Peptides against a protein of PDB entry 6RGO. Designs and how they scored, part 22

Target 1, 392 residues: chain A of PDB entry 6RGO
Amino acid sequence: MALKLLGFNQDATCFSVISSNKGVTIYNCDPFGKCFELEKSTSNDEELDFLVEMLFSTSLIAVVDKTIGASKRKKLKIVNTKRKATICELTFPHEIMDVIMNRKIICVVLKSDQIFVYDISCMKLLRTIDVRGEKLKSTSKFRNSEAVGDIGVRVSLSTDNNSILCYSSYSKSDKENAPLNDIVVFDALKCIQINVLPAVHQSNIVCIACSPDGMLMATASEKGTIIRVFKTIDTENDEPILVNEFRRGSRPSRISEMKFNHDNTLLACVGESDTIHIFALPVTTTEADANEDDTLQQSSHSLSSSINGLQYISKGLANRFGKIIVSKIPTQSQQRHVAYIKIPENAKYRIGFPKDTTNTIHICGEDGNYLVYSIPRNEVGPCTLVKSNTFD

## One batch from the design tools (peptide; aimed at target 1 S59 I87)

Design b1_p24_1 (made by RFdiffusion4)
Pose (drawn by RFdiffusion4):
Structure b1_p24_1 (pose): chain A 327 residues (1-135, 151-284, 335-392), chain P 24 residues (1-24)
Amino acid sequence: MALKLLGFNQDATCFSVISSNKGVTIYNCDPFGKCFELEKSTSNDEELDFLVEMLFSTSLIAVVDKTIGASKRKKLKIVNTKRKATICELTFPHEIMDVIMNRKIICVVLKSDQIFVYDISCMKLLRTIDVRGEKIGVRVSLSTDNNSILCYSSYSKSDKENAPLNDIVVFDALKCIQINVLPAVHQSNIVCIACSPDGMLMATASEKGTIIRVFKTIDTENDEPILVNEFRRGSRPSRISEMKFNHDNTLLACVGESDTIHIFALPVTQRHVAYIKIPENAKYRIGFPKDTTNTIHICGEDGNYLVYSIPRNEVGPCTLVKSNTFD
Amino acid sequence: SVENEATEEQLEEFKELYEEEMEE
């Protein structure tokens, strides 16, 4: 089958790709190379490694499952790339759905909507967050820099009226203090959540409305959350998969089950800005590095890696600059 | 429940590796 289940780095330095053949490979961007290659850990053809989230450019990797079910739901391994050794092997009572890391805090998301927060220096569990214990699935996002700030979707006070709903809660994972609770920002479920690298901004995706809403995160007034801007969906409602924020928080990238990738600018310093054509029934992931604000890195399941440029003052499409092919 | 299978030595090695990565 195709080379599916791409994972994208925080610093846009490299990307994680599960080659359907054998193991998982991690490439670099500049210069492009085979950075890390995981050996054979397979027994059938269509069984897939699912979840890999990494540090910036380091040797520290978070790896989850290999087998379809033998050791998948209850595993987390911490591996050094230069020596291929497992250091800590943590076990969890449920199935892992997503893992997000940063320089200070490691988050592990379970299928039962439990979020385990760890101080990465000693792997002491800071707090267990019973989201489903209070009231598709929970989408969680996190800031990259220090003062790492956690964002998760929570159910509303209408559990009695119906089973599924989605509001937003802002949480400071550094001090384990809940900062702001946002109300029902959508009339539908929440599909994907992106938080700014500096933790000051947040994006939300609805399944039905397909309109991205941006709210201030922490500095927002206590009385009411502050809405920043909204972005035109286009000609057709489409499901969104992954969104990213620029380092200067002037740009927002959007990708999903669509023909095109949309680029939204920010009035921090309107409907559409830059659009990148994309093959229809293939899936891609997004990133952009810290070095420049004009370059957008693109990861594709078709086997191509592309680097596009952004037009500052033109509403035109992006210009391709550099490309390379996968394995 | 949440459990950890790592020894004390493996935790020390992880801490040292983490500090080295932070210095870089």
Fold by OpenDDE base, seed 3:
Structure b1_p24_1 (fold): chain B 392 residues (1-392), chain A 24 residues (1-24)
Amino acid sequence: as target 1 above (392 residues)
Amino acid sequence: SVENEATEEQLEEFKELYEEEMEE
C-alpha cells in the first residue's frame, strides 16, 4: 500500500499518515495505536493528497482535501475527531499550500504567496501577509504557478504561546526571478514584523524550523548542504544573529523537515538522503541559572571560545535598519552532526521530539515504521533503537 | 459562505471545543 507521511504534531505524541485504502489515519505514539481515521469520500483508486495539521493531542485537526478538484484545495476544514464532524469550514481565494498551528494561532499559506493569520480561540482573521506585495508594483508577473512546482513561501511557527512566525520572503533584487532567500520574523499575536534577515542563503529557502520558544530559527536552501541557525530577535549586545552553521553533507540533497528539541539543545534534519542528522546546539545559558548543573558545562565552554575569535566581517548584507548580518561562518567552525540515524534509501521519513525526553527522537516512514531512538550523550555516533512499531 | 470567514454557529461550536481542549 502507498503510505504518504503528513508528520508529527507539535510535541510528537501523534503522527498522521495518508493510506491509499483508508484515507487519513492519526496514530498515537504512546501507547502506540490508531486514535482517529478519516475515511476517503470516494471509492476511486485516485492518489489521495491531504494537508492535516493537529492541535497537539487534542480532538481538533485542520484538514485540506487536495485529492480532487480546485475547489476542495481552497477549503480548510476544522474537524472534531471525537465527534467525527466538520465544525468549521473556511474558503480561500487560492489553493492552500500549508497549514501550521499552535494553541493561539493558525497560519494558512496560499499558492498566491499570502499568509492568513488567525486567532484560533475565535477563528478571527488577524492579518493577511502578502509576501509578493512587498515587491514593487512593476513586476506584476505572477510566477507562472505551473513551471516552478516546488518553490513557494515556507513558514514555521513557535509551539509556545509567543507565536513567533518565521517565513521566507523575496529579496529586493529587481530581477524577475528574485530568490526566496530572505527571512521575515513576525509576532503573529501582535501582528508586528520584529526582524528581517536578508539573503540568509544564495538560493531559495526550502526548509525553515522555529524553536519551541521562538528564540531560534534554522534554515536550509535548495542545496541542503549547510544549515544555518539564527537568533530571531536582535540582542542588545553586538552578538552575531548567525549563531550556528552546520554541515549536513558535501553532496546536494533536499532537506524536507527540521526540528528543534524542546530545550533547544538539539536540531534534527531529514530529507532525500539515507541519513537523519542530529546537531548539538550550544546552550545559551542566560547568566541567571549558572548554579546547579556543573557536569554539562565542560563541553559547551570549548565551543563558545572558538566562535568569538572569527568575527570575519564577510560582506554582510544590511538589513532594513542598516545592520550587517554575517551570512557565513568560516569553514573551520562548521560543525558536523553529533548523532545520526540510517534510514532506507528513497524512504520519506518525518521527525519529532517528545517533550519529556530531550535525548529521544521519534521518526516515522512511508515504509510503515514508527521508531523511537535514543540519542548518544557522550559520543559521536549512531542513535540506538529503543522501540519499534508498524502501521498500514 | 463568506470567503475566509466561518459562520457564527461554526464559531460557537469551535469556541466550546477549543475551551474544553485547552483547559486539560
Scores: peptide ipSAE 0.198, ipTM 0.806, DockQ to the pose 0.575
OpenDDE base, seeds 1, 2, 4, 5: peptide ipSAE 0.148, 0.148, 0.180, 0.175; ipTM 0.777, 0.782, 0.797, 0.798

Design b1_p24_1_s1 (made by RFdiffusion4, then SolubleMPNN; from b1_p24_1, 12 letters changed)
Fold by OpenDDE base, seed 1:
Structure b1_p24_1_s1 (fold): chain B 392 residues (1-392), chain A 24 residues (1-24)
Amino acid sequence: as target 1 above (392 residues)
Amino acid sequence: SFTNNASKEQLEEYAKLLKEELEK
C-alpha cells in the first residue's frame, strides 16, 4: 500500500499517515498503536493528499483534504477524534498550503502567500498577513504568481504559549523575481512584527524550524547544503544574530523538515538524502553556572581539523551577506558533534523529539517503519536504535 | 470570500472541548 507521511505532533507523542486504502491514520508512539482513523470519503482511485495538524496528544485535529480535483482544498475542518465529528469548518479564498498550531494559535497558510492567524480558543481571526502585500509596500513590482513553482511561503510556530511565528518573505530587491529569502519573526499573540532577517540565504527558503521556546530558528534554502540558526528576537547593533552555521552536505539535496529538541541542544534535519543529520547546538550557558570549575581535560586533538574549515567559510560569507553580525561564536571549542541516522534511499522520513528525553529522536518512514533512536553525547557517530515498530 | 461555517453554539462547544483537553 502507498503510505504518505504527514508528520509528528508537537511533542512527538503521535504521528499521522495517509494510507491509500484507509485514509488518514494517527498512531500513538508509546504505547505504539493506532489511536484514530479518518475513513476515505470517496471511492475514487485518486491519490489521497491531506494536511493534518494534531494539537499535542488531545482529541483535536485540524484537517484539510488536499486531494486533486477536490473543492475541499480551501476548507479547514476542526475535528474531535473521540466523537469523530467536525466541530468547526472554515473556507478560505485560496488553496490551503499549510496549517500549524499550538495551545494558543492556529496559522493557516494559503497559496496566495497569505497567513491567517487565529485565536484557537474561539477561532477568532487575529491577523491576516499578506506576504505579497508586504513585498509590494517594499518593492513597486508585482510578481506574476503563475511562474512560482512549488515555492510558497514557509512557516514555523513555537510550541510554547509565546507563539513566535517565523515565516519566509520576499527580499526588498528591485528584481521582479525577488526570492523568498527574508525571514520575518512575528508575535502571533500580540500580532506584532518583532524582527526581520534579510537575505538569510541566496535562494528561496524551503524549510524553517522554530525552537519550542521561540528563541531560535533554523533555515534552509532550496540548495539544502547549509543550515543557519539565528536568534529570533535578540539583535546585535540592530543586526540579526547568527548562532550556528551547519553543513548538511556538499551535494544539493532538499531538506523537508527540521526540528529542535525541547532544550535547544540539538537540531535534526531530514529530506531527500539517505541520512538524517543531528547537530549539537552550543549551550548558551547563562553566566550563572560558570562556577563549576570542572576541568575536564578532554583530549582536544583529532576532531579540530574538520570544524576549523567551517569557521573560515563564515568569515568570507559575512562580508558578502550584509552585516549579519556573526556573534563571535565563542571560539570555545565546544566540539560540535554531529550524530546521524542512515535511512533507505528514496524513503521519505519525518522526525520528532519527545519532551521527556532530550537525547531521543522518533522517526517514521513511508516504508512503514516507526523507529526510536538514542543520540550519542559528545561523540560524532551513528545513533543507536532503541525501539522499532511497523505500521500499514 | 472567507467564510466561517461554525455557528456560535459550535464555537462555544469547541471552546469547552478545547479547555477540557488542555486542562488534562
Scores: peptide ipSAE 0.283, ipTM 0.857, DockQ to the pose 0.824
OpenDDE base, seeds 2, 3, 4, 5: peptide ipSAE 0.199, 0.258, 0.165, 0.243; ipTM 0.811, 0.830, 0.812, 0.839

Design b1_p24_1_s2 (made by RFdiffusion4, then SolubleMPNN; from b1_p24_1, 11 letters changed)
Fold by OpenDDE base, seed 3:
Structure b1_p24_1_s2 (fold): chain B 392 residues (1-392), chain A 24 residues (1-24)
Amino acid sequence: as target 1 above (392 residues)
Amino acid sequence: SFTDNSTEEQKKEFKELLEEELKK
């Protein structure tokens, strides 16, 4: 059967799949089993396509039917899985490209490069972000959304209540074909722009991950060779906004998903390659917790000394447009993975980090495998398989 | 612009569900 992976929820307690014969199925990770099924509305052998976003382990899911020929690509349904009932239905002017949520916010991304930000508690619209709106003043040519294939606005939302939204934006270059290589950091609750990171890659950004606390953001371009990690907020101490640069590989390969673990110590990435890569992040000790954990400090000190070479010239507040963040990263600062998982070639996988086990990763494949791996602590090497289950 | 097709009963159920599930 053809399976299509939708992914894990925010805490990796559940994952969602499309089965060609059944429709949408949600699996619980522990105990492993089916927890919800949404039957296909049509008997036709049409290729099913859905967006499904689950609110943690709750009975609340957001669903968009994207099946070919379906007039439903503009409809967001919120479903109570316990009652199998639609409890909210929103219709948009354009096709829905993505839906993300946390306990406070739902963001709906449209094919028009608009982001609709809602207060989840009442489904009230807080903000419409028009990512094209700044460009429309200079060039009246709407890019025909058909010619720009997989290139659209990418978004990530913090899983915490701070609700930090990171999204890709168009560079201010007068070129009709400006890349989506800027990042905007947005407070989704206050509806304010916090930061703008210009030209974080040379090409379009195709993957973004926000940390659970919203303090860090990871980005990858179409090349997928380099992953960059940024602070979302400017720190008072003139510290570089770019905190890490990771090398996934030398050969170009699309990254489809990245995730931080719950304590911001690990970043995982998956995509079209035969390898899931896991990178270690330096623990940003805020000065307060310096007292107890003496043992882990020895490995972090050797890595911090290599970062000192990034003299970012903080040009003052007035020239916001001129901060070239990327141009002077020494290739010597590029870290490799600390751990990896080999996956079947051409198998699409999704990743999740469980909350309670910081050194564990959940993965699921379109091959019907749900796998739990232990991440090595003391050595660079392969992850160890701990648990295996199959789904159909 | 968007259209909300939700009934007042659905909005009430949504609120009650969210309040129940987020108190755990």
Scores: peptide ipSAE 0.340, ipTM 0.896, DockQ to the pose 0.808
OpenDDE base, seeds 1, 2, 4, 5: peptide ipSAE 0.291, 0.284, 0.268, 0.291; ipTM 0.870, 0.868, 0.860, 0.869

Design b1_p24_1_s3 (made by RFdiffusion4, then SolubleMPNN; from b1_p24_1, 11 letters changed)
Fold by OpenDDE base, seed 3:
Structure b1_p24_1_s3 (fold): chain B 392 residues (1-392), chain A 24 residues (1-24)
Amino acid sequence: as target 1 above (392 residues)
Amino acid sequence: EFTNNATEEQLKEYQELLEEELKK
């Protein structure tokens, strides 16, 4: 049967799948089992297409049926899974491309490159962000979004209550085909733009991850060879906003998903390659907790010595040409993975980090496997399989 | 056109559900 993965919820306690025979199924991770099933509305052998976003372990889901007709693709349903009832329906002017949520907000991404930001508590529209409208009025040539199938606005939302929204934006290039290579950082609650990161890649950004606390973001371009990690907010200390650069590989390969773990110590990525990569992030010690636990100091010293190669490009050139955020990090400072998981070739996988176990990763595949891996702490190597389940 | 088809009663049920599930 063709399975299509929708992904994990925010805390990796559940995952959602499309089954060609049943429709949408939500599985619980522990104990493993079916939590909810949304039956297909049609008896036809049509390829099912849905968006489903679940609010943590709650009975609340946002659903978009994309299977049949242009009208359904514009409708967002909020569903109570316990009652199997639609609570509310929103209709948009354009096709829905993505839906993300946390405990405070829902963001709806449209094919028009608009982001609608809602207060989740009352479904009140807080802001419409027009990612195209920041381009000068003159080039009203809508990219015929038909021809460039997979390039659109990408979004990621912090899972905390601060509700930091990161989205890809078009560079200020007068070229009709300006890449989606800028990042905007947005406070979704206050509806304020916090930061703009220009030209974080040379090509379109195809994957974004926000940290759970919204303090970090990871980006990957169409090349998928380099992952960059940035601070979302400029720190007073003139510290570089680019904190990490990771090399996934030498060969181009699309990254479909990235996730931070709950404590921002790990970043995982998955995509078209046979390998899930896990990278270690330097622990940003906030100066406050310097007092108690002497034992963790030994491992941090060895990594700090190699980062000193960030050449301070002097303040003087920043004024005329927009902030060149991406100085070429010397290829020698590009960190590789600390851990990996081998997956079947051509199997699409999704990843999630559970909240309670920082060294555990959940993965699920279109092959019908749900797998729990332990991440090695003291060695670079393969993850260890801890649990396995199958689903249909 | 953009439309919100939620009734006040549906929005209240939604808020009650959110409050019950976010207290866990």
Scores: peptide ipSAE 0.309, ipTM 0.861, DockQ to the pose 0.817
OpenDDE base, seeds 1, 2, 4, 5: peptide ipSAE 0.137, 0.290, 0.225, 0.094; ipTM 0.762, 0.856, 0.812, 0.738

Design b1_p24_1_s4 (made by RFdiffusion4, then SolubleMPNN; from b1_p24_1, 9 letters changed)
Fold by OpenDDE base, seed 3:
Structure b1_p24_1_s4 (fold): chain B 392 residues (1-392), chain A 24 residues (1-24)
Amino acid sequence: as target 1 above (392 residues)
Amino acid sequence: SFTNNATEEQLEEYKKLLEEELKK
């Protein structure tokens, strides 16, 4: 059977799949089993396509029927899974490309490069973000959506209540075909732009991950060779906004998903390659919790890689348009993975980090495998398989 | 054009569901 993976929920307690024969199925991770099924409405052998976003382990899902020829690609349904009932239906002017949520916010990304931000508690529209809005005054050419393939606005939302939204934006270059290589950091609750990171890659950004707390953001371009990690907010201490640069590989390969673990100590990435890569992040000691005496002798083998401090000149408040010079970190100072998982080259996988076990990763494949791996703590090497289940 | 097809009753049912699930 052809399976299509939709992914894990925010805490990796559930994952969603499309089965060609059944429709949408949601699986619980522990205990493993089906928790919800949305039956196929049509007997046609049409390739099913859906967006499904689940609100953690709750009975609330957002659903978009994206099936080709379906008149429903502009409709967002909020469904109660226990009652099998549609509670809310929203109709948009354009096709829905993505839906993300947390306990406070729903963001809906349209093919028009618009982001609709809703208060989840009442489905009130808080903001419409027009990512093209600054350019539309000069060139009436909507990108013919056929010629520019999978390149659209990418979004990521913090899983916490701070609701930090990171999205890709067009560079201010006068070129008609400016890349989506800027990042905007946005407070989705207050509807305020916090930061703008210009030209974080040379090509379009195709993958973004926000940390659970919204303090970090990871980005990858179409090349997928380098992953960059940034602070979302400017720190008072002139610290560089670019905190890490990771090398996934030497060969170009698309990254489809990245995720931070719940304590911001790990970043995982998956895509078209035969390997899931897991990178270690430096523990950002917020000075506040230094009081509890847990003398865990983390042998900080500070590999003092002398990060020759990229002096990001924080140009003061007035010059909103300062070039953040992303100087190329020398290839020798680029960190590699600390752990990896081998996967079949032809199987798409999705990743999730469970909340309660920071050294555990959940993965699921279009091959019908749900796998739980332990991440090694003291050595660079393969992850160890802990649990395996199959789904259809 | 943007349209919300939710009734006030459906929105109150939604709020109640959300509150019940966020208290767990």
Scores: peptide ipSAE 0.174, ipTM 0.787, DockQ to the pose 0.840
OpenDDE base, seeds 1, 2, 4, 5: peptide ipSAE 0.170, 0.143, 0.170, 0.141; ipTM 0.804, 0.776, 0.785, 0.779

Design b1_p24_2_s1 (made by RFdiffusion4, then SolubleMPNN; its pose is not in this set)
Fold by OpenDDE base, seed 2:
Structure b1_p24_2_s1 (fold): chain B 392 residues (1-392), chain A 24 residues (1-24)
Amino acid sequence: as target 1 above (392 residues)
Amino acid sequence: DKKKLEELKKLLEEAEEELKKREE
């Protein structure tokens, strides 16, 4: 049967799949098994397409039936999985492209490049963000978005209660074909724009990941060769802080998903390549714990040596070409993966990090494999398979 | 509308209790 992956929930305790014959199935990761099924309402041989966003492993899900020809592509349903009942239904003016949530917020992305931000507790609209309308206030003409069906606004939301929303926006370029290469950081609770990261890539951003705490953001363009990690809130002299620049590969390949682990020490990416890449992030030592005098001399020879290459390339060249965040990171200091997983070339995979085990990654494939890998701590190498299950 | 909002509130309360029991 053709499987389509919807992905893991926020804590990787569950994942959702579309089965062509069954509809939507939600699996629990541990113990492994089916925990919910949404039966196909139509006997038609139409290719099923759905959005399913879970509130962690709770009985609350958001569902959109995106099946072609369905009048339902503009409808969001809030479903109680225990009761198999639709509690709330919202209808939008345009097709729903994405849905993301946490404990406080639901964000709905439309084909119109609008983001609707809701308070989950009452389904009250807090804000409509019009990414195109923001572009029109700049001299830039509307791109007819019809021609390139795959380039739209991308979003990521922090899984914590701070509800930091990161979204792609159009650059202020007067070109009719301005890329979606800016990032906006938005407080979804307060409905305030916190930060703007201009021109973080040369081409459209196709993948964004926010850290669970909302303090970091990873971005990838259509090229998928470079991943950039930024601070979301913090700025240095009103400029965005680039924390890391990672090289996934030399060849262009689309990145479909990125995720941080729960302690912000790892970033994983997956896409059209035969390889899941895992990158190490520098541990931000919060200066606070420097005061407890406890003398435990454990000589952790940490790999201190390679970080010295941050040559501050001087301020001078940034002024002439508009505020492109030219990565001040020399191309030679681009970090590679610390770990990897080989996957079948023809299978789409999704990734998740469990909360309880920072060095474990969950993956699932359209090949019907659910796999748990251990990530090596002290060496660059392959991840070790710990557990495997199959689903249909 | 009011009945749906009460059911949504109850589902969120049940969800928050489920989340709290996993953090303990």
Scores: peptide ipSAE 0.298, ipTM 0.861, DockQ to the pose 0.824
OpenDDE base, seeds 1, 3, 4, 5: peptide ipSAE 0.296, 0.285, 0.297, 0.324; ipTM 0.860, 0.856, 0.862, 0.873; seeds 1, 5 fail the geometry check

Design b1_p24_2_s2 (made by RFdiffusion4, then SolubleMPNN; its pose is not in this set)
Fold by OpenDDE base, seed 3:
Structure b1_p24_2_s2 (fold): chain B 392 residues (1-392), chain A 24 residues (1-24)
Amino acid sequence: as target 1 above (392 residues)
Amino acid sequence: MEEKLKELEELLKEEEEELKKRLE
């Protein structure tokens, strides 16, 4: 049977697949089993194509049926999986290319290089980002997207409530064929552009990952040889925005997905290669000054998880379009993977990090394998298989 | 429309409650 992977949810508690015979199936990871099935609407041997985004472990899913006709490809359905009912339907002017969400925001990416940002609680449109319109203001000549196959706007959203949206944008070069090699960092809640990282790669960006807290962003180009990690916000201390540069390999290979773990200590990548690579990030020890002041006052610390909302000190938008010269990290200082997983050649895999275990990775393959691996801490080497299940 | 928004709010609330129970 041909399986097509849709991927893991935000906390890797579930994953979604398209089965040619069944339609969309959502699996729970622990305990392993089917939790939802969306039956195929048609008996035809048409290749099934869906977008499915799940909100964590909830019964809330966003679904786009891309299988039949150009009209369905423009419709987003919000579905309650417990009730098997459509809550709402949105129709877009163009084909939906991607859907991402967290607890606050839904972002819908269109083939028109537009990003529609919605408040999830009321499905109100907060912003339309026109990545093309920004380029058309700077460059008179636009490529019709029809001729450039799989190169579109890429997006990633923080899984936290800060809702940091990172997206690829066109360089301000007067060239007709300007690459999608800029990154915009956007506060999706406030609808404010926070930062612009110009020319982060020489070629088009094909993969982006935002950290769960929105503080870090990873990028890969169509070459997939180098992964760059950036801070999303300029720190006052003139610290380099480029935090890490990782070497996946010497041979070009497309990266399809990257993910940070929940504590920003690991970055995993998967793609067309026979190897999932896991990189270690430097732990920013916030030196909590342990001022030992021992005063025993029994104040009921209500665990107000002070989501210290990033106080964007609105220091004036000084147009510091500083040319971020991406200082070429010398090729000798490019860090390699700390761990790896071998996967079957030509099998597409997806990755997820569970929230509760920082050194565990979930993977699933179009070969019908769901696998849980332990990541080695003290040595560079293969991950250890902990659990395996099969799905159809 | 209001009934559908109420169902959406109920699902978002279920998520926030499940998340709290996993963090406790």
Scores: peptide ipSAE 0.215, ipTM 0.782, DockQ to the pose 0.693
OpenDDE base, seeds 1, 2, 4, 5: peptide ipSAE 0.161, 0.166, 0.210, 0.131; ipTM 0.767, 0.766, 0.778, 0.752

Design b1_p24_2_s3 (made by RFdiffusion4, then SolubleMPNN; its pose is not in this set)
Fold by OpenDDE base, seed 1:
Order: C-alpha cells, then structure tokens, then sequence
Structure b1_p24_2_s3 (fold): chain B 392 residues (1-392), chain A 24 residues (1-24)
C-alpha cells in the first residue's frame, strides 16, 4: 500500500500517516499501536492528501483534507479523537498549506502567503500576517501565485508556552523575483515582531526549525547543503547571531524536516538523501552557574582527529551576507560530533525527539518502519537501533 | 458555538493538569 507520512507530534509520542485504503491513522510510539483512525470520506481512487497536527499526546487534532478536487482544502477541522467528533471548523479564503500548534497557539499558513494566528483556547484570531503585503509596501508588483511552484512561506513554532513563531519572508530587494530568504521572529502571544534576520540564504528558505524553548532557529535553502543556526531573540549590536553553520553534504538535496532535541544539544535533519544527519550544538552555558570554581582538571586527551571536512566556517561569507556576527564559538567547544542514520533511498522519513530521552531519536518511513535509535555521545558515527516496529 | 468552545477549553485544561502531575 502507498503510505504518506504526516509526521510526529511535538514530543514524539505519536506519529500520523495516510494510508491509501483507510485514510489517516495515528500511531502511539510506546506502547506501539494504532490510537486513532480517520476513515476516508470518498471511495474514489483519488490520491489522498491531508494535513494533521496533533496537540502532544491529547485527543485534540487539527485536520485539513487536501485531496485534489476537494473544496475542503480551505477548511480546518478541530477534532476530538476520543469522541470522533468535529469540535469546530474554520473556512479560509485560500488553500491551507500548513498548520502548526502548541498549547496556546494555532498558526494556519495559506497559499496567499498569509499566516493566521489563533488563540487555541477560544479559536479567536489574534493576528493575520500578510507576508506579501509587507513586500507590497516596498514593491508594488503582485507576483502571480501560479509562478511560485512548491515555494511558499515556511513556518516553525516553539513547543513551549512562549510561542515563538519563525517564518520566511521576502527580501526587501527591488527585484520582482525577491527570494523568500529573510526570517521573521514573532511573539505569537503578544503579536509582536521580535527580530528580522535578512538574507540568511542566497535562495528561498524551504525548511525552518524552531527550538522547543524558542531560543534557537535552524534554516535550510533549496540547495540543502548548508544548515544555519541562529539565536531568535538575542542580537549583537542589533545584528543577528549565527551560532552554527553545518554542512549536510556536497551535493544539493532538499531538506524536508529539521528538529531540535528538547535540551537544544542536537539538531537532526531529513530529506531526499539516504542519510538522516544529527549535529551536535554547543551547550550554551547560561552564565548563571559560572560561580562554582570547580577546577576539575579533566585531562584534555587531544583527540586531534582531523574533522577538517564538515565545518567550513567560511571566513569569506562574513563579507557578502550583511553583518551576521558569527559569535566566536570558544575554541574549546570544537568537539562537534555528527551522528547519522542510513535510510532507504527514495523512502521519505520523518523525525521526532522524545522529551524524556535527549539521546534518542524516533523516525518513521513510508516503507512502514517505525524505528528508535540511540545517538552516540562524543563520537562521529552511526546511531544504534534500539527498537523497531512495522505499520501499514 | 459556546458548547464547542467549552469542549476545547476542557481538553486544554485536562492536558495542563496531566502535565503538572508529571512535573511533580
């Protein structure tokens, strides 16, 4: 059967899939099993497409039927899975492209490059962000929505209650064809723009991940060769702080998903390549614990293993991108390990980090595999398979 | 509409109470 993956929930306790025969199925990760099924409304041999966002391990889901020809592509349904009942339905002026949520906020992304921000508790509209309208104040020309293929506004939301929303925006260049290469950081609760990161890539941004606490953001362009990690809120001399630059590979490959783990120590990425990459982030010691003078002379065994290949901090990029201050990562935190998982070629995979185990990753594939891997500490190497299950 | 919002508020409250019990 053709499976299509929808993804993991925020804490990786559940994942959702589309089965061509059944419709939407939600699986629980532990104990592994089906916890919800949404039957297809039509007997037609139409390729089923859905958006499904689950609120953690709750019975609350947001559902959009994106099936071709369906008038439902403009409808968001909030469903109680325990009752199998629609709580509310919202209709939008344009097709829904994405839906993200946490305990406080639902964000709905439209094909019109609009983001609708709702208070989840009462489904009240807090803000409409018009990503095109912000551009139109600088450049009077409507881009015909048809010529922008699979390139739209990308969003990511913090899973905490601070509700930090990161979204891609159009560069202020007078060019008719300005790329979606700016990032806006937005407080979704207060409805305030916090920060703007200009021209973070040369091409359109196709993937964004916000950290669970909203303090970090990862970005990837259409090329998918370089991943950049920024601070979201903090600035240095009113300029964006680049924390990390990772090389996924030498060949162009689309990144479909990125996620931080719950303690901001790891960033995982997946896409069209045969490899899930897991990057180590420097532990930002918050300056609060700097008072314990514990002179643990742990012997620096210089594992001078020449990891020369993976981190080109290109000194030359500082001159071509605006004043992105690369925070001088202290030379002592140079032990960046990279872990990896090999996946079948042409199988789409999704990733999730569980809350309770920061050194594990959950993955699921369109091949019907749900896999749990242990991530090696302090070494470059493959992840170890801990648990496997199959689904249909 | 009001009854449906009360169901949503109830589900969110039940989730916040389950989280507090896991942090204790």
Amino acid sequence: as target 1 above (392 residues)
Amino acid sequence: MEEKLKELEKLLKEEEEELKKKEE
Scores: peptide ipSAE 0.178, ipTM 0.790, DockQ to the pose 0.636
OpenDDE base, seeds 2, 3, 4, 5: peptide ipSAE 0.168, 0.167, 0.176, 0.165; ipTM 0.778, 0.779, 0.786, 0.781

